# Peptides against a protein of PDB entry 7BDX: the designs that were tried, part 141

Target 1, 212 residues: chain A of PDB entry 7BDX
Amino acid sequence: EMGAAACTLLWGVSSSEEVVKAILGGDKALKFFSITGQTMESFVKSLDGDVQELDSDESQFVFALAGIVTNVAAIACGREFLVNSSRVLLDTILQLLGDLKPGQCTKLKVLMLMSLYNVSINLKGLKYISESPGFIPLLWWLLSDPDAEVCLHVLRLVQSVVLEPEVFSKSASEFRSSLPLQRILAMSKSRNPRLQTAAQELLEDLRTLEHN

## One batch from the design tools (peptide; made by RFdiffusion4, then SolubleMPNN)

Design b2_p17_3_s4 (from b2_p17_3, 13 letters changed)
Fold by OpenDDE base, seed 5:
Structure b2_p17_3_s4 (fold): chain B 212 residues (1-212), chain C 212 residues (1-212), chain A 17 residues (1-17)
Amino acid sequence: as target 1 above (212 residues)
Amino acid sequence: as target 1 above (212 residues)
Amino acid sequence: LEEDRKLVEEIGVEARE
């Protein structure tokens, strides 16, 4: 309980850039983010089936950890730190997103995807993530999730790849051959306006690339 | 491990006034400080003898909690919050300081005393602490500690009482009758310059009060 | 009067540069 409460507070205050700088400027950052990855992995491995008690202290703790990573990745120096010094954490996040079933740990998936998206703002981060083994299959796996928020953040991450020619060129063949176009088209007709817009924008970006 | 790491980071960043404001401005503060008191109490109750493993995750966690309370109490709005909304925590700190033996949990005692001293900067805080049952005996109990840092922070807290006429007048009789003058005189001859100075200043303050 | 805007605990920030 206390750990979850402390971590939740840390998550809240990590929304501040100055707090992120303070976290990273200390001698504790490397150890903290190393243990973060291990803790998140342990949580996912402990899941018995698709039902998650959202109110469990363990769940709250892991949500807060994922939130902290997201907030750190929202800052330029935080992205640099993660990509340079915490690659294992990024690898772990990618792995965990692959290990989770559709509909399983939706809130955690969203937070992890948000963190990856934030990392992808930086070209170095985007390169690192996109060069990860199985990245393209992972995107499509995640896009099969029934949750609109999961799908939304997947589409955002896909868009980051598509908008960066240097990154997209490396995976373009695999991307085009495996693209779940019908799924994205279905999302463009969603009742969720955010999902609808994201899918439409991505479809437009893809059409532009077909003509170039 | 992860809880201790998160709490340690929160302790570090709580040195910022803005972070304290962020903590207190959120909806989590009351719950956090409530659980803090309970956690600290549970730790002290779990102590088997005078030997503490200083490197234990539990110890680190509780030290960080006490550090957070200290940092919150260093800020005016933090003092107001603690005295108005977290009195149970203050009561717990006073209780735990009484429950600990001389030489036991020295680091925790120092942090708790620092938090009480910070609270005592505010007249309302000083009144609340000084009106606690057994406060004067507690001061003398703590002054018997062999640790110079513990004694230093006790002397600072005693000085806060002595310097406030409205507070001192209420306990003046009990204070004068039980004052360990010889112990304070011994501290004024300490090789520790900070302890020496604090004891000398307090002795001067006490002499001034005897002539008025 | 810098309103001491009580920092609301914001949870989960996503930035787009």
Scores: peptide ipSAE 0.030, ipTM 0.807, DockQ to the pose 0.085
Fold by OpenDDE base, seed 3:
Structure b2_p17_3_s4 (fold): chain B 212 residues (1-212), chain C 212 residues (1-212), chain A 17 residues (1-17)
Amino acid sequence: as target 1 above (212 residues)
Amino acid sequence: as target 1 above (212 residues)
Amino acid sequence: LEEDRKLVEEIGVEARE
C-alpha cells in the first residue's frame, strides 16, 4: 500500500520538468528505471493466472511507474536519458505491449504507448523504437485493440514514424505491405473525435507519401 | 525494492518547495501521510524481535518517509498542512521517538526530530508539539541518547520551546524541575562543534530566562 | 514544436468518459 501511494505521488509530481530534472540529476535514476522495467515485466507476467483486480495496489503501482516514464519522456532531457541510459526499459515496454492481448490492461497499454510516443519526439528515440524487432507487426497488433485510447496512441506513434522520412524510408515496404488500411478507415469514422481525427490525419499523411 | 526506490526518489525531489506544493495540492496527500504514520509505526514495532538490517529496503523506505515529512515541514504550507490535517502523523512521530531506546534507529530519530523542529518553526506547530502528553520527559529521554546528532536536534527543539514565551510559560515549572542541566553542560564541552554551540546557546537562553 | 507534442500524464486526469 505505502509503495503504491509513494509511487503515485512521484507520478503526480513528475509532471513538472523541474521534478524530472531532479529525478535524473541524482545517482538513483539508473537503478530506479532498471527496477521499473523489471517490476512492470513481473506484473504483466503475473496476469496470466489470476485476474488481478485492476484496482489492486500492485496495479496502481505499475500504472504510476508507467506514468512516471511517460512524464520523464515528455521532457527533452528525459528522452535523452531514456534513449541513452535506459534502453532496456524501452525494450521492456515494447515487449510488454506485445505480450498483452487486445483489451488486456488497457490503462497500462495507454501509458506505455504515451511513453513511447513521447520518446518518438526525439529522432534518436524514434529510430531506436522503430528499429526494434517486430515493431511494425507490434503496431498492427496494438491497432487491433478494441479500446479507442489504445488505438489513438497507436495511430499517433504510427504518425511519428510516417512524419520522419529518414525512419519511414527504412520500413516503408513492410509498412505498406502490412498496413491495416480498412481498420484505419473504420477509425476515421469513429464516434470518438480524437480517434477520428488521428485516423484522418494519418490517412492524409499516407496519401501524401504515396504521391511523392 | 521498487517501493523503496520510488520513495527515495520522492524524498530527494521533496527538497523543492514546488514539489512539496505539488504533493500537497493533490487529493492524495492526506492518505499518503496517514499511511506514512502507520508504516513508520509498524516498522518501529517490528524492531523488537529481529535486528532488522539497517540497510534493508524496509529501513530505507522508512528513512525516505521520514525525510519526506522533514522536507514538507521545511516549507510554510507544509507545516500548515501537517499541523492542520496530519496531526496524527505528528502524534505518531512523538510516540515513536518515545518508543525507541537510546542508540536505537539513530538515523530515523534524527529525521523525525528534524521534522518536529521544522514543525516547531510555526507557532501553531510548536504549541501542538509542546502540549503533547509527556513532551518534557520525552525531550530528556531523547537527550540521553549517545548520538551527537540526536542530541543536537533535541537541543534545537528545546530551544524552540525556550524562545517562545507563550509556550515556555505553560511548561516552565516542569521544564525547570526536570532540566538535565549537567548533561547540557557536558554537551557544551563536546568536541562536536554543532552540539557544543547548540548547548552553549541553550544555556545562554536559559540564563536569560532566569533573570527575567 | 517538440514541446507541443509531448504528453504529460498526471494522476487523476483520467477523464472518465
Scores: peptide ipSAE 0.037, ipTM 0.815, DockQ to the pose 0.105
Fold by OpenDDE base, seed 2:
Structure b2_p17_3_s4 (fold): chain B 212 residues (1-212), chain C 212 residues (1-212), chain A 17 residues (1-17)
Amino acid sequence: as target 1 above (212 residues)
Amino acid sequence: as target 1 above (212 residues)
Amino acid sequence: LEEDRKLVEEIGVEARE
């Protein structure tokens, strides 16, 4: 209980750039993010199939950790830190996103995807994530999720790749060969306006790339 | 491990007034400080005599919690919050200071005393603490500690009482009858210059009060 | 321009103590 409370407060205050800088300016940041990845992995491994105590202190603790990573990645020095000094955490997040089944740990998936999206704001971060083994299959695995918010954040991450020619060119063949176009087209007709817009924008970006 | 790391980071960033305001501005502050007191109490109760794993994750966690309370009490709105809304925590801190033996949990004692001292900056906080049952005996119990830093912070808290006539007048009889003058005189001869100065200043303040 | 794209995750309604 106390751990979840403390970590939740840390998550809340990490929305401030100044607080993120203070976290990173200390000598403990490296170890903290290392343990964070291990803790998140331990939580996912402890999930016995369909039983998700979403409201547990353990779940809240892990959500707060994922939120902290997201908020760190929201600022330039945080992205730089993660990509330079905490690559194991990024690899862990990618792995955990692959280990989770559709509909499993939706909130955690969203937070992890938001963190990866924030990392993808930098070319260096985008390159690192997109060059990860199985990245393209992972995107489509995540896009199979029944949750609209998961799918939305996957589409945003896909869009970050599509909008960067230097990155997209490296994966263009695999991307085009495996693109779940029918799924994205279905999302462009979603009743969720955010998902609808994101899918439509991605389809427009893809059409633009086909003509170039 | 992860809890101690997260709480330590929260402690570090709580040195900022803006962060303390952010913590208190949320709807979770009340419950957080309630659980904080319970956690600190649980830790002290788990101490089996002389065995103190000072370097344990559990100890670090509790130190960080006590540090957070201290930093909250360092600012005006934090003091107001503690005295108005978290009196149980203040009572717990006073109780735990009484439960700990001389030489036991020195670091925790110092942090708790620092928090009480910060609360004592406000007349409202000073009144609340000084009106606590057994407050004067507690001061002398704590002053029997072999640790110079514990004794220093006790002397500072005593000085806060002595310098406030409205508070001191209520306890003046008990204070004068139980004052460990020999102990304070010994501290005025300490090789620790901070302790020496604090003891000497307190003796001067007490002499001034005897002539008035 | 890069900062305009960032996602800050605050404590949501589902966040517990």
Scores: peptide ipSAE 0.040, ipTM 0.813, DockQ to the pose 0.189; fails the geometry check
Fold by OpenDDE base, seed 1:
Structure b2_p17_3_s4 (fold): chain B 212 residues (1-212), chain C 212 residues (1-212), chain A 17 residues (1-17)
Amino acid sequence: as target 1 above (212 residues)
Amino acid sequence: as target 1 above (212 residues)
Amino acid sequence: LEEDRKLVEEIGVEARE
């Protein structure tokens, strides 16, 4: 309980850029983010057996950790830190997103996807995650999720790849051959306005690339 | 391990006034400080049996909690919060200081005393702690500690009482009758310069009060 | 441009569900 409470407060204050800088300026940040990945992994591994109640202290704790990673990645120096010093954590996030089934642990998936999206804002971060083994299949796996919020954040991450020619060119062949176009088209007709807009924008970006 | 790491980071960033305001402005602060007291109490109760290694994750976690309380109390709005909304935590700190033996859990005692001192900066806080049952005997109990740093922070807290006529007048009789003058005189001759100075200043303040 | 794209997750958004 106390760990979850402390982590939740840390998550809340990590929305501040100054707090992120303070976290990273200390000698404890590396250890913290190393353990963060391990903790998230252990949690996900526990889900195949016992139905962890979504409202458990353990779940709240892990959500707070994922939120902290997201907020760190929202700041330029935080992205630099993650990409340079915490690549194992990024690898863990990618792995966990692959290990989770559609509809499983939705909130955690959303937070992890938000983290990856924030990392993708920097070219170095985008390069790193997009060059990770199985990245393109992972995107399509995640896009098969029934949850609209998961799909929204996947589309945003896909858009980050599509909007960067240097990154997109490396995967263009695989991307074109495996693109779930019908799924994206279906999302462009969603009743969820955020999902609808994201899918429409991505379709426009893709059309622009086909004409080039 | 993860809880200790999160709490340690929260402790570090809580040195900022803005972070303290952010912690307290949320809806989670009350719960956090409620659990903090319980966690500290549980830790102290565990010490009578197993020699918890000072460097254990559990010890580090509890030290970080005590550090957070100290940093919250260092800020005006934090003092107001503790005195108005977290009195149980203050009571817990006072109780734990009484339960610990001389030389036992020195680092925690120092942090708790620092918290009480910070609370004592506000008249409301000083009134609250000084009017707590057994406060004067507790001061003398703590002043019997062989640790110079514990004694230093006790002397600072005693000085906060002595320097406030409204508070001192209420306890003046008990204070004068039980004052460990020989102990304070011995501390004024300490090789520790901080302890020496604190004891000398307190002796001067006491002399000023005897002439009035 | 980076500031407009960033996602910040604050504790307060989760409590509404």
Scores: peptide ipSAE 0.039, ipTM 0.813, DockQ to the pose 0.110

Design b2_p17_4_s1 (from b2_p17_4, 7 letters changed)
Fold by OpenDDE base, seed 1:
Structure b2_p17_4_s1 (fold): chain B 212 residues (1-212), chain C 212 residues (1-212), chain A 17 residues (1-17)
Amino acid sequence: as target 1 above (212 residues)
Amino acid sequence: as target 1 above (212 residues)
Amino acid sequence: PVPLEARPPSETRTSPY
């Protein structure tokens, strides 16, 4: 109970850039983000058997951790910190996104995808995550999720790859050969306006890349 | 481990007034401070048998909680919140200070005394804590501690009572009859300059009150 | 690209997550 409450408050205040700087300015930051990855991993590994209540203290704790990572990645110095000093956490997030089945832990998936999207705003961060083994298959696995919010955040991450020529050129062959075009086209007709817009924008970006 | 790390970061950032406002602005604040009191109480109750390592994750967690309470009480809106909405936490801190033996959990005692001192900056807070049953005996119990930092913070709290005529007048008879004057005089000769100064200032304040 | 903020569900502002 107390840990979840404290972590939830830390999540709430982490929306401030000054708070992110304060978190990162201490010698405790490295330890915190190391343990964060381990805690998230332990939680995901515990899901294989028992339906953990989405509102459990443990779930709330892990959501708060993923929220903190997202808010840290929203700030330039936070992205630098994650890419330079917390690569293991990024690797863990990528791994956990692969381990989770479609529809499983939707809220956690969304938060983790938001964190990766924020990391992708940094060219060095985008290079790091896109060069991760199995990254392209992972994107398509995640895009197979039935949840509209998961798919939205996957499309945003795909767009970050497509919009960066240095990153896209390295994976362009694999990307084009495995692209779930029919699924993206279906999403462009979604009743969810956010998902619809994201899919349409990505399709426009992809068309631009075929003509160049 | 993770809870202590998160709470330690929250403690670090709580030194900012804006962070304290952010903590208190959420609907989670009441729950957090309620659980804080319970967690501190549970920790102190666990000490009666086993020498808990001062550097344990549990100890670090409780220190961070007490540090957060202190930093909240350092801010005007935080004092208002504690006195209006977290009286049970103040009662818990007073109780725990009574339950701890001289020399036991010195670091926690110091943090709790710092929080009460900060609450005493608010006249309403000082009235509340000084009207607590057994408050004057508690001050003398705490002043019997062999630790110089504990005694320093006790003397500061005593000074807050002495400097407020509305508070002092209510307890003046009990205060004068039970005052450990010889102990305060001994502290005014301490080799610790902070303790020496605090004891000297209090003795001057007490002399002023006898002549009025 | 605009960074995404994750907010606790109790905070009435922008992110539902």
Scores: peptide ipSAE 0.124, ipTM 0.813, DockQ to the pose 0.105
Fold by OpenDDE base, seed 3:
Structure b2_p17_4_s1 (fold): chain B 212 residues (1-212), chain C 212 residues (1-212), chain A 17 residues (1-17)
Amino acid sequence: as target 1 above (212 residues)
Amino acid sequence: as target 1 above (212 residues)
Amino acid sequence: PVPLEARPPSETRTSPY
């Protein structure tokens, strides 16, 4: 209980840039983010059977960790730290996104996808995650999720790849050959306005790339 | 492990006034400080036998909690919050200081005494803690500690009482009748310059009060 | 691109997003 409460407080204050700088300016940052990855991995491995009550102390603790990573990645110095000094955590997040089934741990998926999206704002971060083995198959695996928020954040991450020519050119053939176009077209007709807009924008960006 | 790491990070960032405001501005603050007291109490109750390795994850976790409370109390809004909304935590800290033997859990005693000293900067806080049952006997119990840092923080708390006439007048008879004068005089000759100075200043303040 | 902020769940909010 106390660990989840403390971590949730840390999550709340991590929305401040000055707090992110304070976290990263300490000698404990590296250890913290290392154990964060291990803790998230242990949690996902424990999901094999019992419907972990979403409201469990363990779930709340892991959500807070994923939220902290997202908020750290929201700040320029935080992105730089993650990309330079916590690549193992990024690898873990990518792995865990692959290990989770469609519809499983939606809240955690959203937070992890938000963290990767924030990392993708840094060109070095975008290069790192997009060059990860199985990255494109992972995007399509995640885009098969029934949840609109998961799909929204997947589409945003796809857009980050598409909008960066230096990154997109490396994977353009694989991307074009495997693109779930019918799924994206279906999302462009979603009742969720955010998902609808994101799918429309991505389709426009893709059409622009087909003409170049 | 992860809980202690997260709580230690929260401790580190809690030295910032803006972080204290962020902690207290959230809807989780009350719950956090409630569980903090319970966690500290559970830890002290578990000390009955095995020399808890000072470096255990549990010890580090509780030190971080006591550090957070101290840092919250270091800020005006934090003192106001503790005195208004977390009196049970203050009661718990007073109780735990009484439950610990001389020389036992020195680091935790120091942090708890620092938190009470910071609370004593607020007149409402000083009134609250000084009116606690057994407060004066508790001060003398703590002043019997062999540790110079414990004794230093006890003397500072005693000074906070002595320097506030409205508070001191309520307990002046009990204070004068039970004052361990020989112990304080011995501390005024300490090789620890901080302890020596604090004991000398307190003796001067007490002499000034005897003439009024 | 605008960074995303993840907010902790409040008593009034069931979701951090």
Scores: peptide ipSAE 0.145, ipTM 0.812, DockQ to the pose 0.107
Fold by OpenDDE base, seed 5:
Structure b2_p17_4_s1 (fold): chain B 212 residues (1-212), chain C 212 residues (1-212), chain A 17 residues (1-17)
Amino acid sequence: as target 1 above (212 residues)
Amino acid sequence: as target 1 above (212 residues)
Amino acid sequence: PVPLEARPPSETRTSPY
């Protein structure tokens, strides 16, 4: 209980850039994000068999951790810190996104994808995550999720790759050969307006790349 | 480990007034401070028999909680919140200060006394804690501590009572009859300059009250 | 691209506790 409460308060205040700078300016940031990765990994490994009580203190704690990582990555200095000093955490997030089944831990997937999207705003971050082994298969695995918010954040991350020529050119052959076009087209017809818009924009960006 | 790390970061950022306002502006503040009191109480109750590993995650966690309470109480809105909405936490701090033996949990005592001192800056807070049953005996119990920092913070809290006529008048008879004058005089000769100064100032304040 | 902020549990349908 208490750890989750403290972490939840830290999550709430981490929306402030000044709080992120204060966290990163301390000597504890490296250890905190190292433990964060380990804690998230332990949680996902424990999910095999137990009904995910979404309201458990453990779940709320891990959600708060993922929320903190997201909010740190929303700030330029936070992105730079994660990409330079906490790559193991990024590797863990990528691994955990692969380990989770479709429909499993939806809220955690959303937060992890939001964190990766924020990291992708930095070219160095985008390069790092896109060069991860199995990154493209992972995107398509995640795009098979029944949850509209998961799919939305996958599409945003895909768009970040597509909009960066230096990154996209390295994976363009694999990307084109494996692209779940029918799935994205189905999302462009979604009743969820955010998902619909994101799928339409991505389809337009992809068309622009084929005509060049 | 992770809970202590998160709480330690929250402690570090709680030195900011804006962070305190953000914590208190959320719907989670009441529950957080309720759990804080319970957690501190559980920790002190568990100390019977085990060598206090000062470096344990549990100890660091409780120190961070006490640090957060102190930093919240350093801000006017934080004092008002504690006095209006979290009186049980103040009662718990008073109780725990009585339950701890001299020389036991020195760092926790210091932080708890700092929090009470900060609360005492508000007249309503000072009234509340000074009207606690056994408050004056508690001050003298704490003043018997071998630790100079504990004694320093006791003297500061005593001074807050002495400097407020409306509070002091209610307890003046008990205060005068039980005052450990020889102990305070010994502290005025301490090699610790902060303790020496605080004891001298308090002795001057007490003399001023006897001549009026 | 605009960074995404994660809303605290108070702004979500899930209990923070």
Scores: peptide ipSAE 0.147, ipTM 0.813, DockQ to the pose 0.117
Fold by OpenDDE base, seed 4:
Structure b2_p17_4_s1 (fold): chain B 212 residues (1-212), chain C 212 residues (1-212), chain A 17 residues (1-17)
Amino acid sequence: as target 1 above (212 residues)
Amino acid sequence: as target 1 above (212 residues)
Amino acid sequence: PVPLEARPPSETRTSPY
């Protein structure tokens, strides 16, 4: 209980850039993010048997951790810190996104995808995550999720790759050969306006890349 | 581990007034401070059998909680919140200060005393804690602690009472009859310059009150 | 690209005043 409450408050205040700087400016940041990855991994591994109630203290704690990572990654120095000093956490997030089944832990997936998207704003971050083994298959796996918010954040991450020529050029062949075009086309017709727009924009970006 | 790390970061960032406002501006503050009191109480109750290692995750967690309370109480709106909405936490802190033996959990005592001192800056806070049953005996019990930092923070809390005529007048008879004058005089000769000064100042304030 | 902020659910804003 108390850990979840404290972590939830830390998540709330981490929306401030000054708070992110304060978190990172301490000697404790490295340890915190190391344990964060381990805690998130332990939680996901525990799901394979128990329907952990979504409102459990454990779930709320992990959501708060993922929220903190997202808010840290929203700041330039936070992205730089994560890519320089917390690569294991990024690797863990990518792993967990692969280990979770479609429709499983939707809220956690959204937060993890938001964090990776924020990391992808930095070219060094985008390079790091996009060069991860199985990254492209992972994106397509995640895009098979029935949840519109998960798919929205996957499309944003795909767009980050597509809009960066230096990154896209390395994986363009794999990307083009495996692209779930019919799925993206279906999303461009979604009733969710955010998903619809994101899918439409990505289709336009992809067309621009085919003509170049 | 993770809870202690998160709480330690929350403690660090709580030094900012804006962070304190953000903590209090959420719907979760009441629950957080309620659980804080319970957690601190549970920790102190667990000490009666196990020499909990000072560097344990449990100890660090409780220290961080007490530090957060202190930093919240350092801000005017934080003091007002604690006195209006978290009286049970204040009562718990007073209780725990009584339950701890001399020399036991010195760091926790210091943090709790710092929080009460900060609360005492507000007249409403000072009234609330000074009207607590056994408050004056508690101060003398705490002043028997062998630790100079504990005694220093007790003397500061005593000074907050003495310097407020509206509060002091209510308990002046009990205060005068039970005052450990010889102990305070001994502290005025301490090798700790902070303790020496605080004891000397309090003796001067007390002399001023005897002449009025 | 605009960074995304993740906010915990909040039903009510409580003022200490």
Scores: peptide ipSAE 0.173, ipTM 0.814, DockQ to the pose 0.110

